# Designs tried in a protein design run: peptides against a protein of PDB entry 5K2M. Part 108

Target 1, 273 residues: chain A of PDB entry 5K2M
Amino acid sequence: MRIGITYTVLRREEMAIKERAGEFGEVVMLHEDDLLFPGNYDLDVVIIRNVSHFKALYTARLFESEGIPTVNSSRLIFEAGDKLFATLRLAGKVPVPEWKAALSEGGALRVPDSLGYPLVSKPVFGSWGRLLAKVNDRDSLEAVLEHRKWMKNPLYGIHYFQEFVEKPGRDIRSYVIGGEFVGAIYRYSNHWITNTARGGKAEPCSDPEVEELSVKAWEAFGEGALAIDIFESEKGLLVNEVNPNMEFKNAARVTGADMAGKLVEYAVEVAKT

## One batch from the design tools (peptide; made by RFdiffusion4, then SolubleMPNN)

Design b2_p18_7_s3 (from b2_p18_7, 7 letters changed)
Fold by OpenDDE base, seed 1:
Structure b2_p18_7_s3 (fold): chain B 273 residues (1-273), chain A 18 residues (1-18)
Amino acid sequence: as target 1 above (273 residues)
Amino acid sequence: MIDVSKLPDPFPVEIPEE
């Protein structure tokens, strides 16, 4: 078994994946600078750990074109890594925050007619709460839309909105790999954006409802390794988004779960299929 | 410490250290 690991930065996660992969076979570390296609890669599977969503997507697709399976697959990265496409999958299987998509400024200005205020404006791509905006009124909506006009990437012209969900000063991040629930954490923040990357505290989450919902959310995609962001709301648990390129160092530390091992085990299974 | 200089170009965003 030869296991490739693509990466941008050697983080704690990539180190753990490398270490665990070494127990299953030969490990080939592949920095982004090492990747050239078409190529002759002698690998049975590649674990995709590129930081960029798009680089991860294209890297996965390029290896797949060489007949080498990837974890995650390019399909999963594409569907799960786009907030709108992920919502389309999730909405048919699990409770999600109420959402609206608009493809023009004129369409976006009508979103409050259905969702009311406050709204959350999200880009369809991005991480760590980048370009998230709480939109409390018409003036704020107009400002967000005006700024989007001057952004170079045409994907900023895709307007994705959610209802603002009042959270109890925390959210939940769970991890499902190959359909198996691996663990979950609470992420605490005094800000409406609860991402731990912005200084939030992580604590273990042991809730059977979270476990069940997390597995159902994973089943909406039906493959791979996903981190799942869940809100505790007055309506109950809501699946906000998923991440096909998960960070798990804090979750692994807090829960004691062998997330790196589970990821490698799944990659080995994929290699044998 | 994540070397932010190695991050892909379209995201001039500092990856916060968790």
Scores: peptide ipSAE 0.009, ipTM 0.502, DockQ to the pose 0.178
Fold by OpenDDE base, seed 2:
Structure b2_p18_7_s3 (fold): chain B 273 residues (1-273), chain A 18 residues (1-18)
Amino acid sequence: as target 1 above (273 residues)
Amino acid sequence: MIDVSKLPDPFPVEIPEE
């Protein structure tokens, strides 16, 4: 078996994936600079670890066009990596924060009529809490919308809003790979953005409700490896978002779960189908 | 160690190979 691993940066995750993949076959590390298409890649499966959502998406699709399956698939990356598209999948299966989408400034200005204040403005793409805004009032909403007009990427013209969820100083990150719950952590932060990439602490989360909800959230997509962000709210657990390009170094360290191994095992299964 | 939180997306990123 020949396992490709595409990457932008050789992180702890990519190192762990490489190491574990070596137990199953020949490993081919493919930096973004090494990728040219069409190519004659002799690979049974490719694990997609490009940092950029779009690079990951296109890389996956390009390998698929050559008959090489990817983990994650381009379909999954597309649907899960866009916050709005992910919400559309999730909302039919699991509790999610209340949300609104608007396709114009005029539409966006009416969002508070439905959701009230405070709101959270999110770009439909991006990671690590980039360009998240807590919108407390009309003036803040107008400011966010004004700034969006000057952003170059047309995707910033897609206005995605959620209710502001009061969290207990933490959120939950769970991991589901191939439909199996692998583990979960609490991510602590004094900031309303609890992402550990911003220096938050992680602790193990052992909650059967989190496990069940995480699997259901994964089932909304039905394939691949997902990190799932869950909020503890007054109205119960809410699935905030999913990530088809998961970071897991903190989760693996804290839980002892073999996230990299589970990912590789799943990729090997995909290669055999 | 590269702070991945600072990586531009979807902008082109030149990341030095470690």
Scores: peptide ipSAE 0.008, ipTM 0.486, DockQ to the pose 0.081
Fold by OpenDDE base, seed 3:
Structure b2_p18_7_s3 (fold): chain B 273 residues (1-273), chain A 18 residues (1-18)
Amino acid sequence: as target 1 above (273 residues)
Amino acid sequence: MIDVSKLPDPFPVEIPEE
């Protein structure tokens, strides 16, 4: 068994994955600078750990074009890594925050007619709450839309909105790999955008409802390794988003779950199919 | 030096400035 690991930066996650992969076979570390295609890669599977969503997507697709399976697959990265495409998968299987998508400013200006205020404006790509806006009124909506017109990336012209969900000062991040629930954490924050990168505390989450919902959310995609972000709302648990290139250092530390081992085990299974 | 280990996940690709 020869296991490739693509990476941008050797984080604690990549080091743990490398260590665990070494127990199953030969490990080939592939920095982004080492990736040229077409190439003669002697690999049975590649674990995709590129930091960039788009680099991860294209790397996966390029290996797949050479007959080498990837974890995650390019299909999963594409569908799960876009907030709107992820919502389209999730909405038919699990509770999600109410949402609207508009393809023009004129369409976006009508979103409050259905969702009301406050709204949350989200880019379809990105992480860490970057360019998330709480939109409380018409003036704020117009301002967000005006700024989007001048952004260079055409994807900023895709207007994705959610209802504002009141959270109890925390959210939940769970992990599902190959359909198996691996663990979950609470992420505490004093800001309406909960992210551990902003110095939030993480604690173990042991809730059977979270486990069940997380597995159902994974089943909406039906493959791979996903981190799942869940909100605790007055309406119950809501699946907010999924991440096909998950960070798990904090979750592994807090829960003691062998997330790296589970990811490698799944990659080995994928290699054998 | 930006601690690249703290980059957002998923991180968007930089669009080359034309």
Scores: peptide ipSAE 0.009, ipTM 0.495, DockQ to the pose 0.078
Fold by OpenDDE base, seed 5:
Structure b2_p18_7_s3 (fold): chain B 273 residues (1-273), chain A 18 residues (1-18)
Amino acid sequence: as target 1 above (273 residues)
Amino acid sequence: MIDVSKLPDPFPVEIPEE
């Protein structure tokens, strides 16, 4: 078994994955600078750990083109890594916050007619709450839309909105790998954007409802390793988003779950298929 | 000088482990 690991930065997650992968076979670390395609890679599977969503997506697709399976697959990275595409998958399986998508400014200006205020403007790509805006009124909506016009990436012209969910000063991040629930944490924050990357504390989450919902959310995609962000709302649990390029160092530390091992085990399973 | 253009999107902010 030869296991590739692509990476941009050797983080704690990549170190843990490397270590665990060594138990199953030969590990080939592939920094982004090492990647050139088409290549002649002698690998049974590649674990994709590129930090950039797009680099991860293209890296996965490039290996797949050479007949080498990836974890995650380019399909999963594509569908789960886009908030709108992820919502389309999730909405048919699990409760999600109310959402609207518009493809023009004129369409976006009508979103409050359905969602009301406050609402959240999200780019379809990106993480750590980047470019999330709580839109409290018409003036704020117009400002967000105006700013989007001057952004160079055409994907900023895809207007994704969600209802503002009042959270109890925390959210939940769960992890599902190969359809198995691995663990979950509470992420505490005094800010409406709850993210441990912004200085939030993490605590273990042991809730059977979270576990069940997380598995159902994963089943909407049907493959791979996903981190799942869940809101506790007055309406119950809502699946906010998923991440096909999950960070898990804090969750692994807090829960004691072997997330790196589970990821490697899944990759080995994929390699054998 | 960190070439911000080379920062992965999103750029992981190393949060110091408390």
Scores: peptide ipSAE 0.016, ipTM 0.495, DockQ to the pose 0.142; fails the geometry check

Design b2_p18_7_s4 (from b2_p18_7, 5 letters changed)
Fold by OpenDDE base, seed 1:
Formats: C-alpha cells, sequence, structure tokens
Structure b2_p18_7_s4 (fold): chain B 273 residues (1-273), chain A 18 residues (1-18)
C-alpha cells in the first residue's frame, strides 16, 4: 500500500494523517510544488489536504485521471465544497436553513420577499466566514450586491442567501468518515459567525440526535470524509453546510477521537475497491 | 496570519494563527 498525501501547509492534521498512514503502508508526502500532470505516480490512493478548495478539486481530478482514487473524490469536493451544491444534496435528506439562490442583482433584490429579513449572504465558495454578511434591511442588501459587481470572480455573481438562524452562542461541528460518526464539538462565539478559526472555543458534543443527523447528512453525498456544521435553532437541528477538506485538530484534541486514523483507514478501504 | 493559498480571486487566503 502506497499512500499519497497532498498538502499546501503541513498542519497538525497533515502531521497526524502522515503518522497514521505510516502504519498502513508507505507514505508519499506531496506538496503543491511537487504536483505536475500528467505524471507517473506509483500510488494506490491519495489523501487530498490542499487548503484551497479549487486546488483540492483539481488535484483530486488529476489523480483520478491517472487511475488513482482520492479521498475525498473530486466529485465529493465539488458537490460538498460549494455551499449551493451542498444545499441541493442536503435539502432532500435533512433539515436545512431556508435558502434562496439568485443569478442576478434583480433576482437577489426579490429574495427578501420570500425569506424576509434578516438574511445571511454567502459566497458559494470560501471558508472561515469570509464574505459572510448579515443583511438586516434593503440598504444593506443593495450594498452587498453593489460590492459583488466589482468582484472579478464570476462566482461572486451567484447570490446565495439563507435565513438568519438565531443560535445559542454556539454551533456544532460533527465529523463523519466513510459513513461512521467519529465525533462532534460545540464551537462557542460571541459573534453570529461561530467559526473557531475566529477565536471560538471548542467543547465536546455528545448528543445522539447530532450523531443521527450527521450520518444522514453524510448519506446525502454517500462517500468520503465530511465535517458537518449544524445549528441549534428554535426549529430544531439544521444542517448549515459541509466541508470536504476538514480541519480537525481542535475536535481531535477535545473529543479524543482518532480522526486522522479513521481518515487513513477509509483511504485504505478506498484503495482496495 | 499565514498566507495559505491563492483562490481564483485577487485576494490571498490567510489563516489566522490561534
Amino acid sequence: as target 1 above (273 residues)
Amino acid sequence: MIKVAELPDPFPVEIPED
């Protein structure tokens, strides 16, 4: 068994994955600078740990073109890493926040007629709460749309909105790998954006409803390793988004779960299929 | 903040150091 690991930065996660992968076979670390295609890679599977969503997507697809399976697959990265495409998968299986998509400014201006205010504006791609906006009124909506016109990436012209969900000063991040629930954490914040990358605290979450919902959310995609972001709302638990390129250092530390080991075990099973 | 990646946009992706 020869296991590739692609990466942008050697984080705690990549170090843990490398260490655990060494127990299953030979490990080949592949920095983004080492990647050239077409190539002759002697690998049975590649674990994708590129930080950029698009670099991860293209790296996965390039290895797949060489006949080498990836964890996650390019299909999963594509569908789960886009907030709108992820919502389309999730909405058929689990409760999600109310949402609207608009393909023009004129369409976006009508979103409040359906969802009301306050709204959350999201780019379809991005991480760490970048370009998230709480839109309380018409003036704020017009401002967000005006700024989007001047953003050069055409994906900023895809307008994705959710209802604003009142949260109890926290959200939940769970982890499902190969259909197995691995663990969950609460992420605390005094801000409506609860991402731990913005100084939030993490605590263990032990809730059977979270576990069941997390597995169902994973089943909407049916493969790979996903982090799942869940809101506690007055309507009950809502699946907000998923991440096919999960950070887990805080979750592993807080829960004691061997998330790196579970990821490697899944990659080894993918290599055998 | 460490520059971690380039997105297909003019802005660098930075991860805050915790």
Scores: peptide ipSAE 0.008, ipTM 0.487, DockQ to the pose 0.162
Fold by OpenDDE base, seed 2:
Structure b2_p18_7_s4 (fold): chain B 273 residues (1-273), chain A 18 residues (1-18)
Amino acid sequence: as target 1 above (273 residues)
Amino acid sequence: MIKVAELPDPFPVEIPED
């Protein structure tokens, strides 16, 4: 078996995936600079680890066009990596924060009529809490909309909002691979954005409700490897978002879970089907 | 409690308006 691993940067995750993949077969590391399509790739499966959502999406789709399955699939990357598309999947299966989407400034200005204030403005794409705004009032909403109007990417014209969820100074990041719960962590932050990329702390999360909810959230997509962001709210657990390009070095370290191994094992099973 | 630092995404994806 030949396992491809596409990557932008060799992170701890990619190194761990490489190491574990070596136990199952030949490993072919493929940097973004090495990827040309159409190509003649002799691979049974490709693990997609490109940092960019869009690069990951297109890389997956390109390998699939060559008849090579990918983990994650281009379908999963597409649906899970867009916050709005992910919300559309999740909302039918699990509790999610209240949300609104608007396709114009005029539409966006009416979002508070439904959700009230405070709001969270999110771009539909992006990671590490980039361009997240807590919108406390009308003036703040107008400012966010004005700034987005001058952003070059047309996707910034898609206005996605959530209710502001009061969290207990943490959120939960869980991991589900191939429908199996692998582990979860609490991510602590004094900021309303609890993402560990902002210098947070992590602790193991051992909550059966988190496990069950995480699996249900994964089932909304029905394939692949997902990191799942869960909020603890006054309304109970809410699935905020999923990530088809998961970072797991911290979660693996904190939980002791073999997330890289589980990802490789899943990729191996995908290669056999 | 373990301090977690993740690197920011160094590559903002711009979709060019063609």
Scores: peptide ipSAE 0.016, ipTM 0.457, DockQ to the pose 0.056
Fold by OpenDDE base, seed 5:
Order: structure tokens, then sequence, then C-alpha cells
Structure b2_p18_7_s4 (fold): chain B 273 residues (1-273), chain A 18 residues (1-18)
């Protein structure tokens, strides 16, 4: 078996994936600079670890065009990596924060009529809580919308909003790979954005309700490896978002779960189908 | 060479260590 691993930066995750993949076959590390298509890649599967969502998406689709399956698939990266498309999948299966989408400023200005204030403005793409805005009032909404007009990417004209969820100074990050729950962590932060990439602490989360909800959230997509962000709210657990390009070094360290191994095992299964 | 800041989903030059 020949396992490709595409990457932008060799992180702890990519090192762990490489090491574990070596137990199953030959490992071919493919930096973004090594990728040229169409190509004649002799690979049974490719693990996609490109940092950019769009680079990951296109890389996956390009390998699939050569008849090489990818983990994650281009379909999963597309559907899970867009917050709005992910919400559309999730909302039919699991509790999610109340949300609205608007395709114009005039539509966006009516969102508070349904969600009230405070609300959260999100871009449909992006990581580490980038361009998240807590919108407390009309003036703040107008300011966010005004700024979006001057942003170059047309996807910033897709207005996605959620209710603001009051959290107990933490959120949950769970991991589901191939439909198996692998582990979960609490991410602690004094900021309303609880992402560990912003200086949060991680602790193990052992909650059967989180496990069940995480699997159900994964089943909304039905394939691949997902990190799942869950909020503890007054309404109970809410699935906020999913990530098809997961970081897991902290979760692996804190839980002791073999996330890299589980990802490789799943990729090997995909290669055999 | 497109600057990282000009990518549709720009990421930090230094990927945050979780």
Amino acid sequence: as target 1 above (273 residues)
Amino acid sequence: MIKVAELPDPFPVEIPED
C-alpha cells in the first residue's frame, strides 16, 4: 500500500500521521510545491492535510480525478468546510444554534427580527475564529456589513449568522473518524471565542451525551474524519460547526486517543473499497 | 506569488500551536 500525505506545513499532526502510516505501507509526503496535475501518482489513498480549505478541496478533487481516493473526500471537505453547508446537513440531524443566512445587505439587516441580539456574524469559511463578530446592536450590524462590502472575496457577501450562545467559559471539541467516536476535549477560554489556537486550555471530556451527539453529527455527512465543535447551552448541547481539516495535537495529548492512527486506519479502509 | 494574505482563506504565516 502506498499512502500519500499532502501538506502545507509539517505540523505535529502530519508527523504523527506520517509515523502511523508507515506501519501500513510506503508513505509519500507531498508538499504543496510537489503537486502538479494531471499527474501519474502511484498511490492507493491520499490523506489531505493542506492548511487552506480551498487548497485541500482542490487537492482532494484533483487526486479523485486520477482515480485516487482521498481522506477527506472533496465532497466532505466541500460540505463540512463551509459553515452554511455544514449547518444545512447538521440541522436535520442534531440540535444547532439558531441561524439565518442572507444573500444581501438588505436581507442581513432583517436577521435580528428573527434571531434578536446579540448575534454572531460568521464567514462561511475560515478557521481559528477568524472574522467572527459578536453583534450586540444595529450599529454593530451595519458596521460589519459595511466592512464586508470592501472585502475582496465574494464569499464574504454570503451572510451567515447564529444566535449568540452563552457558554460556561468553555466549549467541546470532539473527533469522529469513520463513524467511530475517538475522543473529546473541553476548550477553556475567558473569551467568547473558545478556540485553543487563541490560547485556550484543553481538558478531557468524558460525556456519553457528547459521544452520542458527535456520532449523530458525523452521520449527517456519512463519511470521513471530522472534528466537531459543540456548545454547552441552556438549551442543552448544540453542534456549532464541523471541521474536515482537523487539528488534533492537543486532543491527542490530553485524551491519549490515537487520532493519527485512527485517521490512517480509516484511510487504509478507504483505499481497499 | 500570491501573498498568503490574499488567499481566499488566509491562514497565519505561523500556524497557531494549539
Scores: peptide ipSAE 0.018, ipTM 0.517, DockQ to the pose 0.249
Fold by OpenDDE base, seed 4:
Structure b2_p18_7_s4 (fold): chain B 273 residues (1-273), chain A 18 residues (1-18)
Amino acid sequence: as target 1 above (273 residues)
Amino acid sequence: MIKVAELPDPFPVEIPED
C-alpha cells in the first residue's frame, strides 16, 4: 500500500500521521510545492493535511479525479469545512446554536430582530477563530458589515451569525473517525474564543453524552475524520462546528488516544473500498 | 509561530508551534 500525505507545514500531527502510516505501507510525503496536476501519482489513498481549507478541498478533488481516494474526501471537506454548510447538515441531526444567514447587508441588519444581541459573526471559512466577532450592538454589526465589503474574497459577503453562547470558561473538542469516537478534550480559556491555538489549555473529557452527541454529529456527514466543537450551554450541549482538517496534537497528548493511528487505519480502509 | 504565507485564506496564518 502506498499512502500519500499532503501538507503545507510539517506539524506534530503530520509527523505522527507519517510515522503511523509507515506501519501500514510506503509513505509518500507531498508538500504543496510537489503537487502538480494532472500527475502520475501511484498512490492507494491520500491523507489531506493542507492547512488551507481551499487547498485541502482542491487537492482532494484533484486526487479523486485521478481515481485516488482521499481522507477526507473533497465532498466532506466542502460540506464540513464551510461553517454554514456544516450547520445545514448538523441542524437536522443535533442541537446547534441558533443561527441566521444573510446574503446582503440589508438582510444582515435584520438578523438581530430574530436572534437579538449579543451575536457572533463568523466567516463561513477560516480557522483558529479568525474574523470571529462578538457583536454586542448595532454599531458593532455595522462595523463588521462595512469591513466585509472591503474584503477581497467574495465569500466574506456571505453573512453567517450565531447566538452568543455563554460557556463555562471552556468548550469541548471531540474526535470521530470513521464513525468511531476516538476522544475528547476540554479547552479552557478566559476568552470567549476557547480555541487552543489562542493559548487555551486542554484537559481530558470523559462524558458519555459528549461521545453520543459527537457520533451523531459525525453521522450528519456520514464519512471521514472530524473534529467536533461542542459548547456546554444553559440549553445543554450544542454542536458549534466541525473541522475536516483537524488539529489533534493537544488532544492526543492529553487523552493518550492514537488519533494519528486511527486516521491512518481509516485511510487504509478507504483505500480498500 | 510558523507563518504560513499565501493561504487562500485571506490572511497569513500563524500556526502556534506548541
Scores: peptide ipSAE 0.016, ipTM 0.542, DockQ to the pose 0.215

Design b2_p18_8_s1 (from b2_p18_8, 9 letters changed)
Fold by OpenDDE base, seed 2:
Structure b2_p18_8_s1 (fold): chain B 273 residues (1-273), chain A 18 residues (1-18)
Amino acid sequence: as target 1 above (273 residues)
Amino acid sequence: SEFEEELKEDLEIELEAE
């Protein structure tokens, strides 16, 4: 078994994956600078750990074109890594925050007629709460839309909005790999954006409802390894988003779950299929 | 940081889209 691992930065997660992969076969670390296509890669599977969503997506697709399966697959990265596309998958299977998408400023200006204020503006890509905006009124909406006009990436012209969900000073991050629930944590923050990558506290989450909902959310995609962000709302649990390129160092530390091992085990299973 | 690295990657994409 030859296991590739693509990466941008050697983080704690990549080190853990490398270590665990070494128990199953030969490990080939592939920095982004090492990747040229078409190539003659002698690998049975590649674990995708590129930091950039788009680089991860294209890397996965390029390996697949060489007949090498990836974890995650390019299909999963594409569908799960885009907040709007992920919402489309999730909405048919699990409770999600109310949302609207608009393809123009004129359309976006009508969103409050349906969602009201406050609402949250999200880019369809990006992590760590970057470019999330709580929109409290018309003036704020106009400002967000005006700024989006001057952003160079055309994806910023896709206007994705959610209802503002009042959270109890925390959210939930769960992990499902190959359909198996691996673990979950609470992420605490005094800010409306909760993220442990920005210095938030993490604690174990042991809730059967979270486990069940997390598996259902994973089933909306039906493959791969996903981190799942869940809100505790007045309406119950809501699946906010999923991440096909998960960080798990905090969750692994807090829960003691062998997330890296589970990921590698799944990759080995994929390689044998 | 991981955030800084992702930001760098995203900025590169934005610059290339010009």
Scores: peptide ipSAE 0.017, ipTM 0.588, DockQ to the pose 0.162; fails the geometry check
Fold by OpenDDE base, seed 4:
Structure b2_p18_8_s1 (fold): chain B 273 residues (1-273), chain A 18 residues (1-18)
Amino acid sequence: as target 1 above (273 residues)
Amino acid sequence: SEFEEELKEDLEIELEAE
């Protein structure tokens, strides 16, 4: 078994994946600078750990074009890594925050007529809560929309909004790999954006409802390794988003779950199919 | 722009490293 691991930066996750992969076969670390296509890669599977969503997506698709399966697949990265596309999948299977999408400024200005205020403006791509805006009023909405006009990436012109969900000072990050629930954590923050990468505290989450919901959320996509963000709301648990390029260093540390091992095991399984 | 996309990636890396 030859396992490729693509990466931008060698993080704790990539180190753990490398270590675990070494138990299953030969490991080939592939920095982004090493990737040229078409190529003659002698690999049975590639674990995609590129930081950029788009680089991950294209890297996965490029390996697939060479007949090499990837974890995650380009299909999953595409569907799950876009917040709007992910919402479309999730909304059919699990409770999600109320949402609206608009394709123009004029459309976006009408979103509050349906969702009300406060609402959250999200880019359809991006990590770590970047460019999330809590929009409390019309003036704030107009400002966000105006700023989006000056952003060069055309995807910033796709206006995705959610209702603002009041959370109990925390959210839940769960992990499902190959349909198996691996673990979950609470992420604590005094800020409405909860993210451990921004200095939030993590604690283990052992809740059967979270486990069940997480698996159902994964089933909306039906493949791969996903981190799942869940809100505890007055309406119950809501699946906010999923991440096909999951960070798990804090979750692994806090829960003791072998997330890297589970990811590698799944990759090996994918290689054999 | 490619620059903004690269900057975005760099910022993501920095945030994760913290």
Scores: peptide ipSAE 0.018, ipTM 0.563, DockQ to the pose 0.077; fails the geometry check
Fold by OpenDDE base, seed 1:
Structure b2_p18_8_s1 (fold): chain B 273 residues (1-273), chain A 18 residues (1-18)
Amino acid sequence: as target 1 above (273 residues)
Amino acid sequence: SEFEEELKEDLEIELEAE
């Protein structure tokens, strides 16, 4: 078996994936600079680890066009990597924060009529809590919308809002690969944006309810490897978002779970399908 | 950092969308 691994930067995750993939077959590391299409790739499966959501999406689709399956698939990357599209999948299966989408400024200005304040404004793409805004009032909403007008990417014209969820100083990130729950962590932060990239600490999360909810969230998509972000709210657990291009170095370290191995095992399974 | 790399990629997309 020949396993491709596409990557932008050789991170701890990619190193771990490479190492574990070597136990199953020949590993072919493919930096973004190595990717030209159409190409003659002798690969049974490709693990997609490009940093950019869009590059990951297109890379997956390009390999698929040559008959090479990918983990994650372009379908999953597309559906899960867009916050709005992910919400559409999740909302049918699991509890999610209340949300609204608007396709114009005029529509966006009416969002508080249904959700009230405070709101969270999110771009449909992007990571690390970038361009997340807590919108407490009309003035703040107008400011966010005004700024969006001057952003050149047309996707910033897609206005996605959630209710503001009060969290107990943490959120949960779980990992489900091939339908199997692999592990979960708490991410602690004093800021309303809980992200380890912003100085949050990680601790193991052992909660059967988290495990069950995580699997159900994965089932909303039905394939691949997903990191799942869950809020602990007064209404119970809410699935906030999913990530089809997961970072797991901290989670693997904290939980001891073999996330890289599980990802490779799933890729091997996909290759055999 | 991973953050910086992803930020760079996002910025590149924004620039290309001009």
Scores: peptide ipSAE 0.017, ipTM 0.578, DockQ to the pose 0.166
Fold by OpenDDE base, seed 5:
Structure b2_p18_8_s1 (fold): chain B 273 residues (1-273), chain A 18 residues (1-18)
Amino acid sequence: as target 1 above (273 residues)
Amino acid sequence: SEFEEELKEDLEIELEAE
């Protein structure tokens, strides 16, 4: 078994994945600078750990074009890494925050007619709460839309909105790999954007409802390794988003779950299929 | 490139989080 691992930065997650992969076979670390296609890669599977969503997507697709399966697949990265596409998958299977999508400024201006205020404006791509805006009124909506006109990426012209969900000072991040629930954490924050990367405390989450919901959310995609962000709301649990390029260092530490091992085990299974 | 700028921002956020 020859396991490739693509990466941008050797983080704790990549180190853990490398270590665990070594137990199953030969490990080939592939920094982004090492990647050139078409190539003669002698690999049975590649674990994709590129930081950039787009680099991860294209890297996965390039290996797949050479007959080498990837974890995650380019399909999963594409569908799960786009907030709108992910919502389309999730909405038919699990509770999600109320949402609207508009393809023009004129359409976006009508979103409050359905969702009311406050709203959350999200780009369809990006991580760590970047370019999230709480939109409390018409003036704020107009400002967000005006700024988006001057952004260079055409994807900023895709207007995705959610209802603002009042959270109890925390959210939930769960992990599902190959359809198996691996673990979950509470992420505490005093800010409406909860992100452990910005100094939030993490605690173990042991809730059967979270476990069941997380598996159902994963089943909406049907493959791979996903981190799942869940809100606790007055309406119950809501699946906010999924991440096909998951960080798990803090979650692994807090829960004691062998997330790196589970990821490698799944990759080995994929290689044998 | 736009992607490089986004990647740089992502990396900076990740590095600040450690």
Scores: peptide ipSAE 0.017, ipTM 0.556, DockQ to the pose 0.192; fails the geometry check

